# Designs tried in a protein design run: peptides against a protein of PDB entry 4M9S. Part 3

Target 1, 135 residues: chain A of PDB entry 4M9S
Amino acid sequence: SRGLVGVECITPYSYKSLAMALQRCVEVLSDEDRSALAFAVVMPPGVDIPVKLWSCVIPVDICSNEEEQLDDEVADRLKRLSKRGALLSGKRMPVLTFKIDHIIHMFLKHVVDAQTIANGISILEQRLLEIGNNN

## One batch from the design tools (peptide; made by RFdiffusion4, then SolubleMPNN)

Design b1_p8_4_s3 (from b1_p8_4, 4 letters changed)
Fold by OpenDDE base, seed 3:
Structure b1_p8_4_s3 (fold): chain B 135 residues (1-135), chain A 8 residues (1-8)
Amino acid sequence: as target 1 above (135 residues)
Amino acid sequence: MFVLKPVF
């Protein structure tokens, strides 16, 4: 399967391919930020997604049941990912949103395990149904 | 532990 591995980027960076560069960018993340990035694969690429929808799938180990703290911690993870190599694009207006690029999303589809992808989709679907039934 | 598969 001819993945992103076939695009040799002559970059001034020591990486022979964009895939190797992205892999190294992910290896230097914290476990929490890496986990958040792994679950970003379930989001549609190129779409500005509100933080509330990210909080449905981003695993946060918080001792508090406060939804406000969940959204803030998720937002901070996504902000870190947006700063660390532009893995996400953030917008603050009118609402805080994050977008995954098509290239990053395509990379994640190859490096994230199929079970994590399936679980993340199932969790997102369940949470969307819960939100839809409460409105 | 999320094992990023090496992209070969």
Scores: peptide ipSAE 0.010, ipTM 0.468, DockQ to the pose 0.143
Fold by OpenDDE base, seed 2:
Structure b1_p8_4_s3 (fold): chain B 135 residues (1-135), chain A 8 residues (1-8)
Amino acid sequence: as target 1 above (135 residues)
Amino acid sequence: MFVLKPVF
């Protein structure tokens, strides 16, 4: 495979490659946080994306159809991913946004299955059309 | 259930 997997660095770090370090960071996530991180692959890297757009693709099991609770639970997952290994970068001002880094996004493209990527894109496209038609 | 494939 051509990519981050081919970058072995002999470092005093416990991991022989950045890919192994990232894999270990993902393995210690909950299933919900790991699922949220997987769907982050559909987001453009390096862009500060509002929580509302993350809520279009992050699967959340909520007992209510309240959009506020959806955005809050999604925000909490993204905050956990931001704190756990800096897998995302969060900004609170002017609006709560999250950004996937180019390196993390490149990693996810190699470890996330193509069907999950395709499904996530399709879901995002559908939700963006719904938002666009309601404005 | 999302399965991260092992990067081989």
Scores: peptide ipSAE 0.010, ipTM 0.478, DockQ to the pose 0.144
Fold by OpenDDE base, seed 1:
Structure b1_p8_4_s3 (fold): chain B 135 residues (1-135), chain A 8 residues (1-8)
Amino acid sequence: as target 1 above (135 residues)
Amino acid sequence: MFVLKPVF
């Protein structure tokens, strides 16, 4: 399937394709924010996902075992991604949610390695089972 | 180390 690489933009924009523009947006991210964006590929595109579900898959090094600090640090990473190139869309009401756009998600499916995708899905499935068994 | 594959 010719992904976003087949969409050459003959536009007055500095990038020959949307894929090159998105790649450049990812290259200027910190390693932490780039890692968070890579794991966003496991989320369904176009769906407003609560921060709690993002915290299941976003890798965060926390100095404390406080679950509240995990959700805050994940929210800050997702907020940086929403501000930098609109890679995510954030909504604060009624609950803080983030959404990956279909175009960004399609890009990530091409640039994220298959093992990272498989690991992220497995982690999400496990955490959803843990949440479902605790309710 | 996450290797973003270059989109060729």
Scores: peptide ipSAE 0.010, ipTM 0.469, DockQ to the pose 0.144
Fold by OpenDDE base, seed 4:
Structure b1_p8_4_s3 (fold): chain B 135 residues (1-135), chain A 8 residues (1-8)
Amino acid sequence: as target 1 above (135 residues)
Amino acid sequence: MFVLKPVF
């Protein structure tokens, strides 16, 4: 499969490919923000996803099980990813949502390990079932 | 520990 790896661009950018530029953007992230970005691969690209659904898959170490604190800490991670290299796009209206771009999502599918992807899908499916059973 | 694979 000819992924993003096959597109060498002669650009005035210091990077020979978009993949190398994205790799460098990920390397400069904190371990927490890098982990959040890894789990973003389980989200559908190009869709504005509410913070509550991101909170189902983004690993957050919080001292309390308060859903409000979880959503706030997840929102802050996603805001950092949106500010650092535009890895996500945030929208505040009508509700706070984040979207992964198709290019970033395609990059993550190649660089995130298959076990992390499988675990993130399993966690998302479980949490969606829990949300569906509580309504 | 999350390990990004090097993109070659």
Scores: peptide ipSAE 0.011, ipTM 0.470, DockQ to the pose 0.143

Design b1_p8_4_s4 (from b1_p8_4, 4 letters changed)
Fold by OpenDDE base, seed 3:
Structure b1_p8_4_s4 (fold): chain B 135 residues (1-135), chain A 8 residues (1-8)
Amino acid sequence: as target 1 above (135 residues)
Amino acid sequence: PFVLRPVF
């Protein structure tokens, strides 16, 4: 039996329902996890991104100045987002990475504040340049 | 409109 891979055509109604479901999911997040999700909009969708690159844009307030602890705290936030409404997809092998799906990314592009998006991109670009110059 | 902003 050839399984018909049914292309679920998301109807406009399904999209509105999905947007409402995502909004409810975001509203129940902690302030820290919600902030992390907001900055996820600056990452390219559909790409497995290493935690080190996520740490360039995810805000962390309480972490010690040790780089290893920063990455661990960022990873914990991203793991919580992965468990809550599948906002992200985590992969442990070969290295720990997280991916934002196109649908979630599209949602974030519409709901994240425009200034936040611009600031997040600027911060990411600056930190990537610094990493590139120090290597 | 629903707007998502980071909290610092």
Scores: peptide ipSAE 0.437, ipTM 0.910, DockQ to the pose 0.571
Fold by OpenDDE base, seed 1:
Structure b1_p8_4_s4 (fold): chain B 135 residues (1-135), chain A 8 residues (1-8)
Amino acid sequence: as target 1 above (135 residues)
Amino acid sequence: PFVLRPVF
């Protein structure tokens, strides 16, 4: 599988082809992984984001009273997405982080439902405030 | 058009 990592510039033609390929990739994801990918649109592209911050926006259907279990479930979802080419890039050292590439982010901005984007931003802002107040 | 939505 050719990783999309090598694409540095998107022309209208290349974007159409890339968009079709990405659409096909997204269509075969599980509902959980597809939902996680949808909310990835609210993260800044090209930045290594700690799992703790991803957990602010990634929906988890399993009720866990343990924060560690929540982060582990989120990490598993992000890891699965990272294994499907250039959807995400993970780093394990020094801290587990995931990054969304600019190209993938641009795709998501075009295809993710507008209400989902708005909701995701609102959720992220709220949870970041809560984290900030607890420090 | 292709639209991506979360599933709950």
Scores: peptide ipSAE 0.444, ipTM 0.912, DockQ to the pose 0.641
Fold by OpenDDE base, seed 5:
Structure b1_p8_4_s4 (fold): chain B 135 residues (1-135), chain A 8 residues (1-8)
Amino acid sequence: as target 1 above (135 residues)
Amino acid sequence: PFVLRPVF
């Protein structure tokens, strides 16, 4: 997928054009992938985030609470998003990570529902505490 | 305005 890593600055014109293109891209996503993308807004931009941390906020319905299965399903969703333009950038080494670009993150901050952002942050904080207590 | 919401 083409990342926006090389973009040094955004003009208002560039942002509008990119936002329109991204909107069209988002509109053709499945409900599941679109939901995953919405919650991606709670991650810090420009950082390679391990799948384990993504699994804290990406909504997944699995029949079993097997942690490995959850991470695999989350990874599949993030991989699909990474194949759609510049929505995410995946790295396989040293560990499987995904990164949201600053520009994409800025787009999401403007289009994702404010309540969704607030809820996602709350969920992330809670689950990070749980991870910290168990590990 | 374009608004993105998760599907619940």
Scores: peptide ipSAE 0.443, ipTM 0.912, DockQ to the pose 0.631
Fold by OpenDDE base, seed 4:
Structure b1_p8_4_s4 (fold): chain B 135 residues (1-135), chain A 8 residues (1-8)
Amino acid sequence: as target 1 above (135 residues)
Amino acid sequence: PFVLRPVF
């Protein structure tokens, strides 16, 4: 696993340096990947999250009504984010999952628009309820 | 300040 494991202690200086680097990384993302990254803030850090759950919050502009196509598009975005260093960590076995580490999550909590965070949480809650009701 | 927003 590429995720940060254990307790990380960072100084304000370390955070500032990382934030500057991450800001530059975010600035070169496509609009769609940047949007996906913004909504990643609603996921719990340090947890391997199945793509199906990511699809609950990652906005996809054009997809069919087929769940598999939605998941595939979301997976592609998350894969691209995982290739941008520490933004996400992907795991293929036994099931395709993605994880946001605590430091990246802390960065996102600081920079993501507050309304986006609130909306993302609401959307996630709603769609999780739908999944739960369908089971 | 740097603010990250989704683009729709």
Scores: peptide ipSAE 0.434, ipTM 0.910, DockQ to the pose 0.597

Design b1_p8_5_s1 (from b1_p8_5, 4 letters changed)
Fold by OpenDDE base, seed 5:
Structure b1_p8_5_s1 (fold): chain B 135 residues (1-135), chain A 8 residues (1-8)
Amino acid sequence: as target 1 above (135 residues)
Amino acid sequence: MKGKIVFP
């Protein structure tokens, strides 16, 4: 699988072909991984985002109130997405981060449901305020 | 909450 990292869309045809390939990649995801990918659209593209910030928007059904387990489960979901071609790019050093590329982000903006986007933004804003008030 | 992706 050639990673799409650094592929610039030069033509509308290249974009359409890329979108078809990405659609097929998304269709074979689990429901949980596809849901995580949907919420990835609220993150700024091209930025290495720490797992702590991803945990603000990635839905995890954890029965445990342990914050440490939340970040680990989020990291595992993002790791699975990073193994699915170029959906995400993970870095382990110096800090564990994940990045969405501009092309993937552009694709997600077109195919993620508008209510999912709106809710993801609202959840992110709420969690960032909670973090900001607790520091 | 479940995130939704919709293809045309």
Scores: peptide ipSAE 0.586, ipTM 0.945, DockQ to the pose 0.701
Fold by OpenDDE base, seed 3:
Structure b1_p8_5_s1 (fold): chain B 135 residues (1-135), chain A 8 residues (1-8)
Amino acid sequence: as target 1 above (135 residues)
Amino acid sequence: MKGKIVFP
């Protein structure tokens, strides 16, 4: 497993090689994990984001409406993405967080459908307003 | 909703 974390895009060739490697990593995802990765584009890059904020935009179709089960299923999806190359980085302590790197975020901005981005932003804004008004 | 990725 050659970690993609060491590829600095110094040349157009390095960029093309990285983009092809990322494309292959995305193509082998499940439809659900690929959908989760698509919505990850709405998050700010380089920031350790708690699972609760990820749960605002990661689509989870679960039969249970329990908030705890939603966060657990989101965390499992993000964990799977973190195991597939440099797509996400997870931290377990002190709080479970996930981060999208700048390179991955730049790649996603180029390949995620514009309607997916717009929908993800709208959903995130709505959920953040709901959280902010309930405090 | 399903997120969509499109490769050029």
Scores: peptide ipSAE 0.588, ipTM 0.946, DockQ to the pose 0.717
Fold by OpenDDE base, seed 1:
Structure b1_p8_5_s1 (fold): chain B 135 residues (1-135), chain A 8 residues (1-8)
Amino acid sequence: as target 1 above (135 residues)
Amino acid sequence: MKGKIVFP
């Protein structure tokens, strides 16, 4: 699987081909993984983000309020997305992080519903404030 | 909440 890592210039032709390839990758996702990918658009591209911060925006229905189980389920979703082409890049060391590529982020900005983006930002801001007040 | 992706 050729990762999208290395496309420095997107021509209109390259964009159309890339968009079609990404569309196909998104269409074969589960509804849950597709929903997680939609909310990934609110994260800054090119930054290695800890799973704890991803858990602020990735929707997980957990039967238990255990924060540890939330991070594990979020990590599993992000791992699945990282295996579906170059949707995310994971690092395991020193801490488990995921990064959205600039090209993927650019694609998501065009195809994620505006209400999803707005809600994702609002949820992220709220949860970051809660984390900041608990420290 | 479900995130929504819409292709043109």
Scores: peptide ipSAE 0.588, ipTM 0.946, DockQ to the pose 0.703
Fold by OpenDDE base, seed 4:
Structure b1_p8_5_s1 (fold): chain B 135 residues (1-135), chain A 8 residues (1-8)
Amino acid sequence: as target 1 above (135 residues)
Amino acid sequence: MKGKIVFP
């Protein structure tokens, strides 16, 4: 039984050149979009994730507790990130999803503050448990 | 809460 050795995404780009390009892309983000990108590191890479699950970790300042407004504002942030240096990949069909690429995720793991990562994981776990208990 | 990115 040959285990699937994880496809190491061998990019032809030197990690250093890609990291510099990504740094520049992140520096030009708004504070809000940069904060959203920071929390995106807690998501599994290479997976098309529905907006509802992204809403568990993306911080949104909404005046309403309406889930619909949360998902819409999260989707708008993720759409902006998808337009900036391909930081995310959006898919509209069959359902609106966003994916963080393995390369972007590896970059974020090195540059996102450790406390942000820890807090993002904790928040994700809590909100996933709430979703799981309400189903 | 705000997420933080730190570059070297």
Scores: peptide ipSAE 0.590, ipTM 0.946, DockQ to the pose 0.635

Design b1_p8_5_s2 (from b1_p8_5, 4 letters changed)
Fold by OpenDDE base, seed 4:
Structure b1_p8_5_s2 (fold): chain B 135 residues (1-135), chain A 8 residues (1-8)
Amino acid sequence: as target 1 above (135 residues)
Amino acid sequence: MKGVIVFP
């Protein structure tokens, strides 16, 4: 039996309609939630990423130096994104994780500024090295 | 850093 690996052939029409729908979903975001969504492009698509790793790349301007408050604020942003047009998929078990879908990631890769992507990758790499050295 | 989304 040929496993139909569902190549969803997103027809150019479905892609344009999806892109317009996603554009509209992004336009109604707050600047903070839109910034969080932009940095979601640096995450591997289809992978359940712990909130701790999201906090490495999601820009949060918190007046408090408490790491717990950073992770909570990041989690709240990601929860808002998950409720809006399924931009992210959240799981609570075994750990609170969020996943970017391949389609959303593909959209973001075309619409997020290339310098923002490059900066987000560099920040993620640096913070992953710091986490790896502290374990 | 601010994330900038640029729609084509």
Scores: peptide ipSAE 0.021, ipTM 0.592, DockQ to the pose 0.645
Fold by OpenDDE base, seed 2:
Order: C-alpha cells, then structure tokens, then sequence
Structure b1_p8_5_s2 (fold): chain B 135 residues (1-135), chain A 8 residues (1-8)
C-alpha cells in the first residue's frame, strides 16, 4: 500500500540541533541583516518573492526617497542572507526573487516575537494596498 | 519602528 511520502520525522533532537545551528548563524549577522531576517517570517514559505514585495517589510534607512535605491539596498541585505547557507534562496532571472524555506520559516515563527510578526503583517498589508491602488 | 529580534 503506497502512502508514506517521507515525513522526515525531524526528531526533537534534530530540531534542537538545527535551531542551535540557526541561532549561531543569526548571532553573527549585523543588526540590519538580522532585522531583515526577522521580517522574512511574514512571507509565505517556498514562494519566490520579488524584491519589490520584500521592500514592503524590510526596514531600510535610506537617505533618498528613490524607490529604486530602496529595492537595491533590500536586495543587498537579502543577498547577504542568501550567502549564510539555507536562510534564503535567491534567483536572478527573469526577475530578482528571494524565497524562504519552510524549515527556516518555522524556526523564525518560533523565535521572532509575536508582536513583531503582527506588525510585519500589518505593514505588508498596508504596502500591498498602496501598490494595488497606484496601479 | 526598528523590529528588534529578541532571541531569547
């Protein structure tokens, strides 16, 4: 009888070891890159998300009101995170996108404060409405 | 508002 598609039973030990490894990877980030990684929790896991949608939630202090410079600075943060192993997966073509994997997203849901998640969702919703009304 | 990740 066909029907155990591999639920990799992430044993509580594998989860603790992975969580400790991820925690160490996060501790060595800059405060800016660490903040960008927190807000990645509001994105749907396993989906290639365009940089423009990441810029809605990634906090960037830019001296210019140029939206293009916002996307570039956000892209640079996400590129740094993608170089830290499995934190993010970047695609350059046809459009620059980043994806959070389910395991990293599950980790972030556990370690990111609930108020930070709620605020990030609210900011994303607001910015998506602004984008939708300006097109 | 700077989202502070407080890692426990």
Amino acid sequence: as target 1 above (135 residues)
Amino acid sequence: MKGVIVFP
Scores: peptide ipSAE 0.014, ipTM 0.567, DockQ to the pose 0.358
Fold by OpenDDE base, seed 5:
Order: sequence, then structure tokens, then C-alpha cells
Structure b1_p8_5_s2 (fold): chain B 135 residues (1-135), chain A 8 residues (1-8)
Amino acid sequence: as target 1 above (135 residues)
Amino acid sequence: MKGVIVFP
């Protein structure tokens, strides 16, 4: 019996109820943490993404030119989101990574503005090219 | 240059 890897048959009702619960969780975030969560929509769901790749798209107002402080501030924002339960899953070993679940990612695709998604993708692509050209 | 995303 190969286990049905749970097709969470999210009925349209379960999805609507979950979306309402998630919307309420998003409303109580700070503007910074809400912005970080919005840009999480550009990441592939179900994948443990290193903080370095999150730092390509998470908007951080850093008064310092120190690149090391960027990854730390991004990690702290993602840690705050992970404390909200289902929003992100943090993994510390072997490398600090964060993962967005498919359900949360699907929610974000419906509530994040299409221009914000497009801008986030464009920024990610540009930053990945910059990283690739510097190696 | 890492661009700051200034939201309007």
C-alpha cells in the first residue's frame, strides 16, 4: 500500500476557511514582516531555500553597506514569520533554510498584487544573474 | 548595488 502522500483535498470550503484564518494572521503582522511574506510568493513552495536566496527578494532597509547584516536581518524576519506557525518552516541544520508550504504559497498567489509578484520575480532573476556572474 | 525596494 503506497501511502497516498496526502492529497490534502482542500475542499473549496476548507480553502476559504484557511484563507480567512491566514488573512487574519497577515493583518496582525508588522508592515516589514507582511512585506517579507508577500515576497515569499516568488520562491518555489516545498523547497528548503537558503537565507542567501531569500536575501535576494526580501526588502530590507539596511542603513549599512555590510552584506553580512543583510542575511542576518532577513533571517530574523523569516524567523518571526516561522513563529506564526504555518507561514514558514525554518531549518537550522545543516544550513539555515526557510520553506514556504504549498498551501501558504497558493494563498499568497491569490492575495499578493500581480505587479508585486512580477517585480519580485524580476528582482530575483536579476540578483541570481549577479551572483552567477560573480562566481 | 543591492537596491532598496522603496514602496511608494
Scores: peptide ipSAE 0.014, ipTM 0.493, DockQ to the pose 0.071
Fold by OpenDDE base, seed 1:
Structure b1_p8_5_s2 (fold): chain B 135 residues (1-135), chain A 8 residues (1-8)
Amino acid sequence: as target 1 above (135 residues)
Amino acid sequence: MKGVIVFP
């Protein structure tokens, strides 16, 4: 499968074909990986975001209060998304980061529920304030 | 919270 990396939406028809391809990629995800992808819409596109900031918005049910296990489980979800149709781009050095592409982000803005987006932004803002007050 | 992806 040619990754969706480099498909420019030059026409409404290109957009429809891209949307259908992305829809198929999303339909084959687990419920957990779909939820992680939905919350990826709150991240700025084209920016390498550290796993720590992704963990602020990706819903993970962890049996432990260990923040390290949260970051690992989030990283595994993001790694799965990066392998499925290049929904994300991962970098390992100097720090593990993931980036959402502008095209994927544009797709998510159209298909993710507006209340989910608003909730994800509110959660991110709250968690960033908590991190900023603890440093 | 469940992330709801609603396809148009």
Scores: peptide ipSAE 0.021, ipTM 0.591, DockQ to the pose 0.690

Design b1_p8_5_s3 (from b1_p8_5, 4 letters changed)
Fold by OpenDDE base, seed 2:
Structure b1_p8_5_s3 (fold): chain B 135 residues (1-135), chain A 8 residues (1-8)
Amino acid sequence: as target 1 above (135 residues)
Amino acid sequence: MKGRIVFP
């Protein structure tokens, strides 16, 4: 059983190559999908996060419709990102969830603006309090 | 060069 011993030696060169590959993947995204990926940095890595919690931080133009359509539009953005290699991992059942991997999350922490990260965390915290008070 | 991806 050749278990996982090969992942621990990300040489600085492998990291640079991965960062360059990820940068190219980000450059070809739409502005909306790129913004969604930026805000993915506020989520804990390696955790399957329900779409409802993603909808707290993914910027969607609110000019159309009920809370149900927000979750659908967010889910579509996250589904597009999950098709772009290792950016996100989606699960459809029993609940639609998306996960950011540690490597992608580490990359985003280095390339996303610190103020954008801080704002995204503050928005998430506020929306989680609103959800928690309405339950 | 650290390529900053500037998100808007």
Scores: peptide ipSAE 0.022, ipTM 0.557, DockQ to the pose 0.164
Fold by OpenDDE base, seed 1:
Structure b1_p8_5_s3 (fold): chain B 135 residues (1-135), chain A 8 residues (1-8)
Amino acid sequence: as target 1 above (135 residues)
Amino acid sequence: MKGRIVFP
């Protein structure tokens, strides 16, 4: 016996206020960081996801095909998002991971285009299969 | 006002 940690049912009023605050936080991002945040919707909420899995969905224009530069650039974008408050939560130890909170994920599901979500899921599934076949 | 954030 311990506790449904109540999903604080954000009242429709708190949700509107939070949605307005989150919208304002998204509007001040760079186009690149905003795109990274959009694709964060394809990740399961409340799970610490390794940077290597984030690199499967975060759109990065890299002039070099070096995988090391991909993971570093993705990590830098996710670090910037984590500094903008509750958008992402980063952990450095034992492995560099980022987590999207349920509230942010719920917001993104309502504001990100359905085709962008579908494309991001398809890309993630494809790249996870490629990683699984190379092991 | 339904503010859709259209991500490009």
Scores: peptide ipSAE 0.022, ipTM 0.554, DockQ to the pose 0.161
Fold by OpenDDE base, seed 5:
Order: C-alpha cells, then sequence, then structure tokens
Structure b1_p8_5_s3 (fold): chain B 135 residues (1-135), chain A 8 residues (1-8)
C-alpha cells in the first residue's frame, strides 16, 4: 500500500476532499477498530512503530493478562486498519511494525476528542515508564 | 462539518 507520504496538500480543497473521504472510511469501521484508530494519534507520524509500543495505547478487551495475546490482538486490529488503505502502513520484516502517515495523523488531530488524545498520551507515558523500569 | 470521533 502506498502511504500518502507523497501527497502534499497543495490546496484547501484537496485537504477538504481528503478529510471527507477519511471521515467516510472512519464511519464504516467497527467500534473497536475506530477506537484503535483514534489512539493511533498519540504515535509520531512517519515512524515504523513496533507492535509492543502500539500495545501500550491501543485499547483491547482481553480477558487474559498474557502479554503475547495482547500483542497479537493489537496486531490484528492494526492489520485491519492497514487493509483500509491509507490509515496505517504495516511492515512484517525485520520486525512487525505499523506506521501512521502524516496526513492521516493530521486528520486524527482534528477529529479525535482532545481529552482522548490527552488520555492516550498519559497512558503511553505511564506504560513506557513501566516497561523502562522492568528492563 | 468537522466530523468528531467523540467517545461517549
Amino acid sequence: as target 1 above (135 residues)
Amino acid sequence: MKGRIVFP
């Protein structure tokens, strides 16, 4: 999938049309996949992020405390989002990573609730500190 | 219209 990495939004009209298309793509997601996409806004755009770091912020309804099952469920959500074309770009090698494109990230910053963004950042910071202290 | 993803 070609990420939108080469689409400079040269006009406000192109941006509005892209935003409308993205809005329609978000509307047809499941609630779980829409939630995962919303929390993708806390990640830096254009960076291949390992699934382990995505698992720090992607909400999952897992009945088990098994870390492997968490990463697998998160990976499946991110894989579904990556199949929606421009929403995410997945790489399987050398490590399973996902990347949010800058344009998608800008869209999410405008449409995701500010409190959701703030909460997602706070959760990421906390869980990164916990991971850093356990290594 | 700005679409908002508002979680309830």
Scores: peptide ipSAE 0.022, ipTM 0.559, DockQ to the pose 0.167
Fold by OpenDDE base, seed 4:
Structure b1_p8_5_s3 (fold): chain B 135 residues (1-135), chain A 8 residues (1-8)
Amino acid sequence: as target 1 above (135 residues)
Amino acid sequence: MKGRIVFP
């Protein structure tokens, strides 16, 4: 017996102020880093996700089909996003993971185009099935 | 005004 799922009641005012701050943070991103942040909306919030799973949804133009270069370029993008305030939280140990917070995820869910979200989910599902069938 | 960030 210890209840406290603290429902952080994000007041509409805190949400509006945070949304304006986040919008400004997104406006100063490169097009590539903005695209990476858009596709971050398909990930479950509050979960430490390994880079390999991020590589399933982050759009990277790679001149080579080498999976190792994909994971490295995705990790670099996610690391840039993690350095820009609260957009992502990186963890190096025990494994390199990135997490999207619930607040950022909720913001993205409202501002990212619905077709982009649907496409990102479809791509994630397909690539997860491919990974699951190859193991 | 809900400013949509249109990602290109």
Scores: peptide ipSAE 0.023, ipTM 0.562, DockQ to the pose 0.161

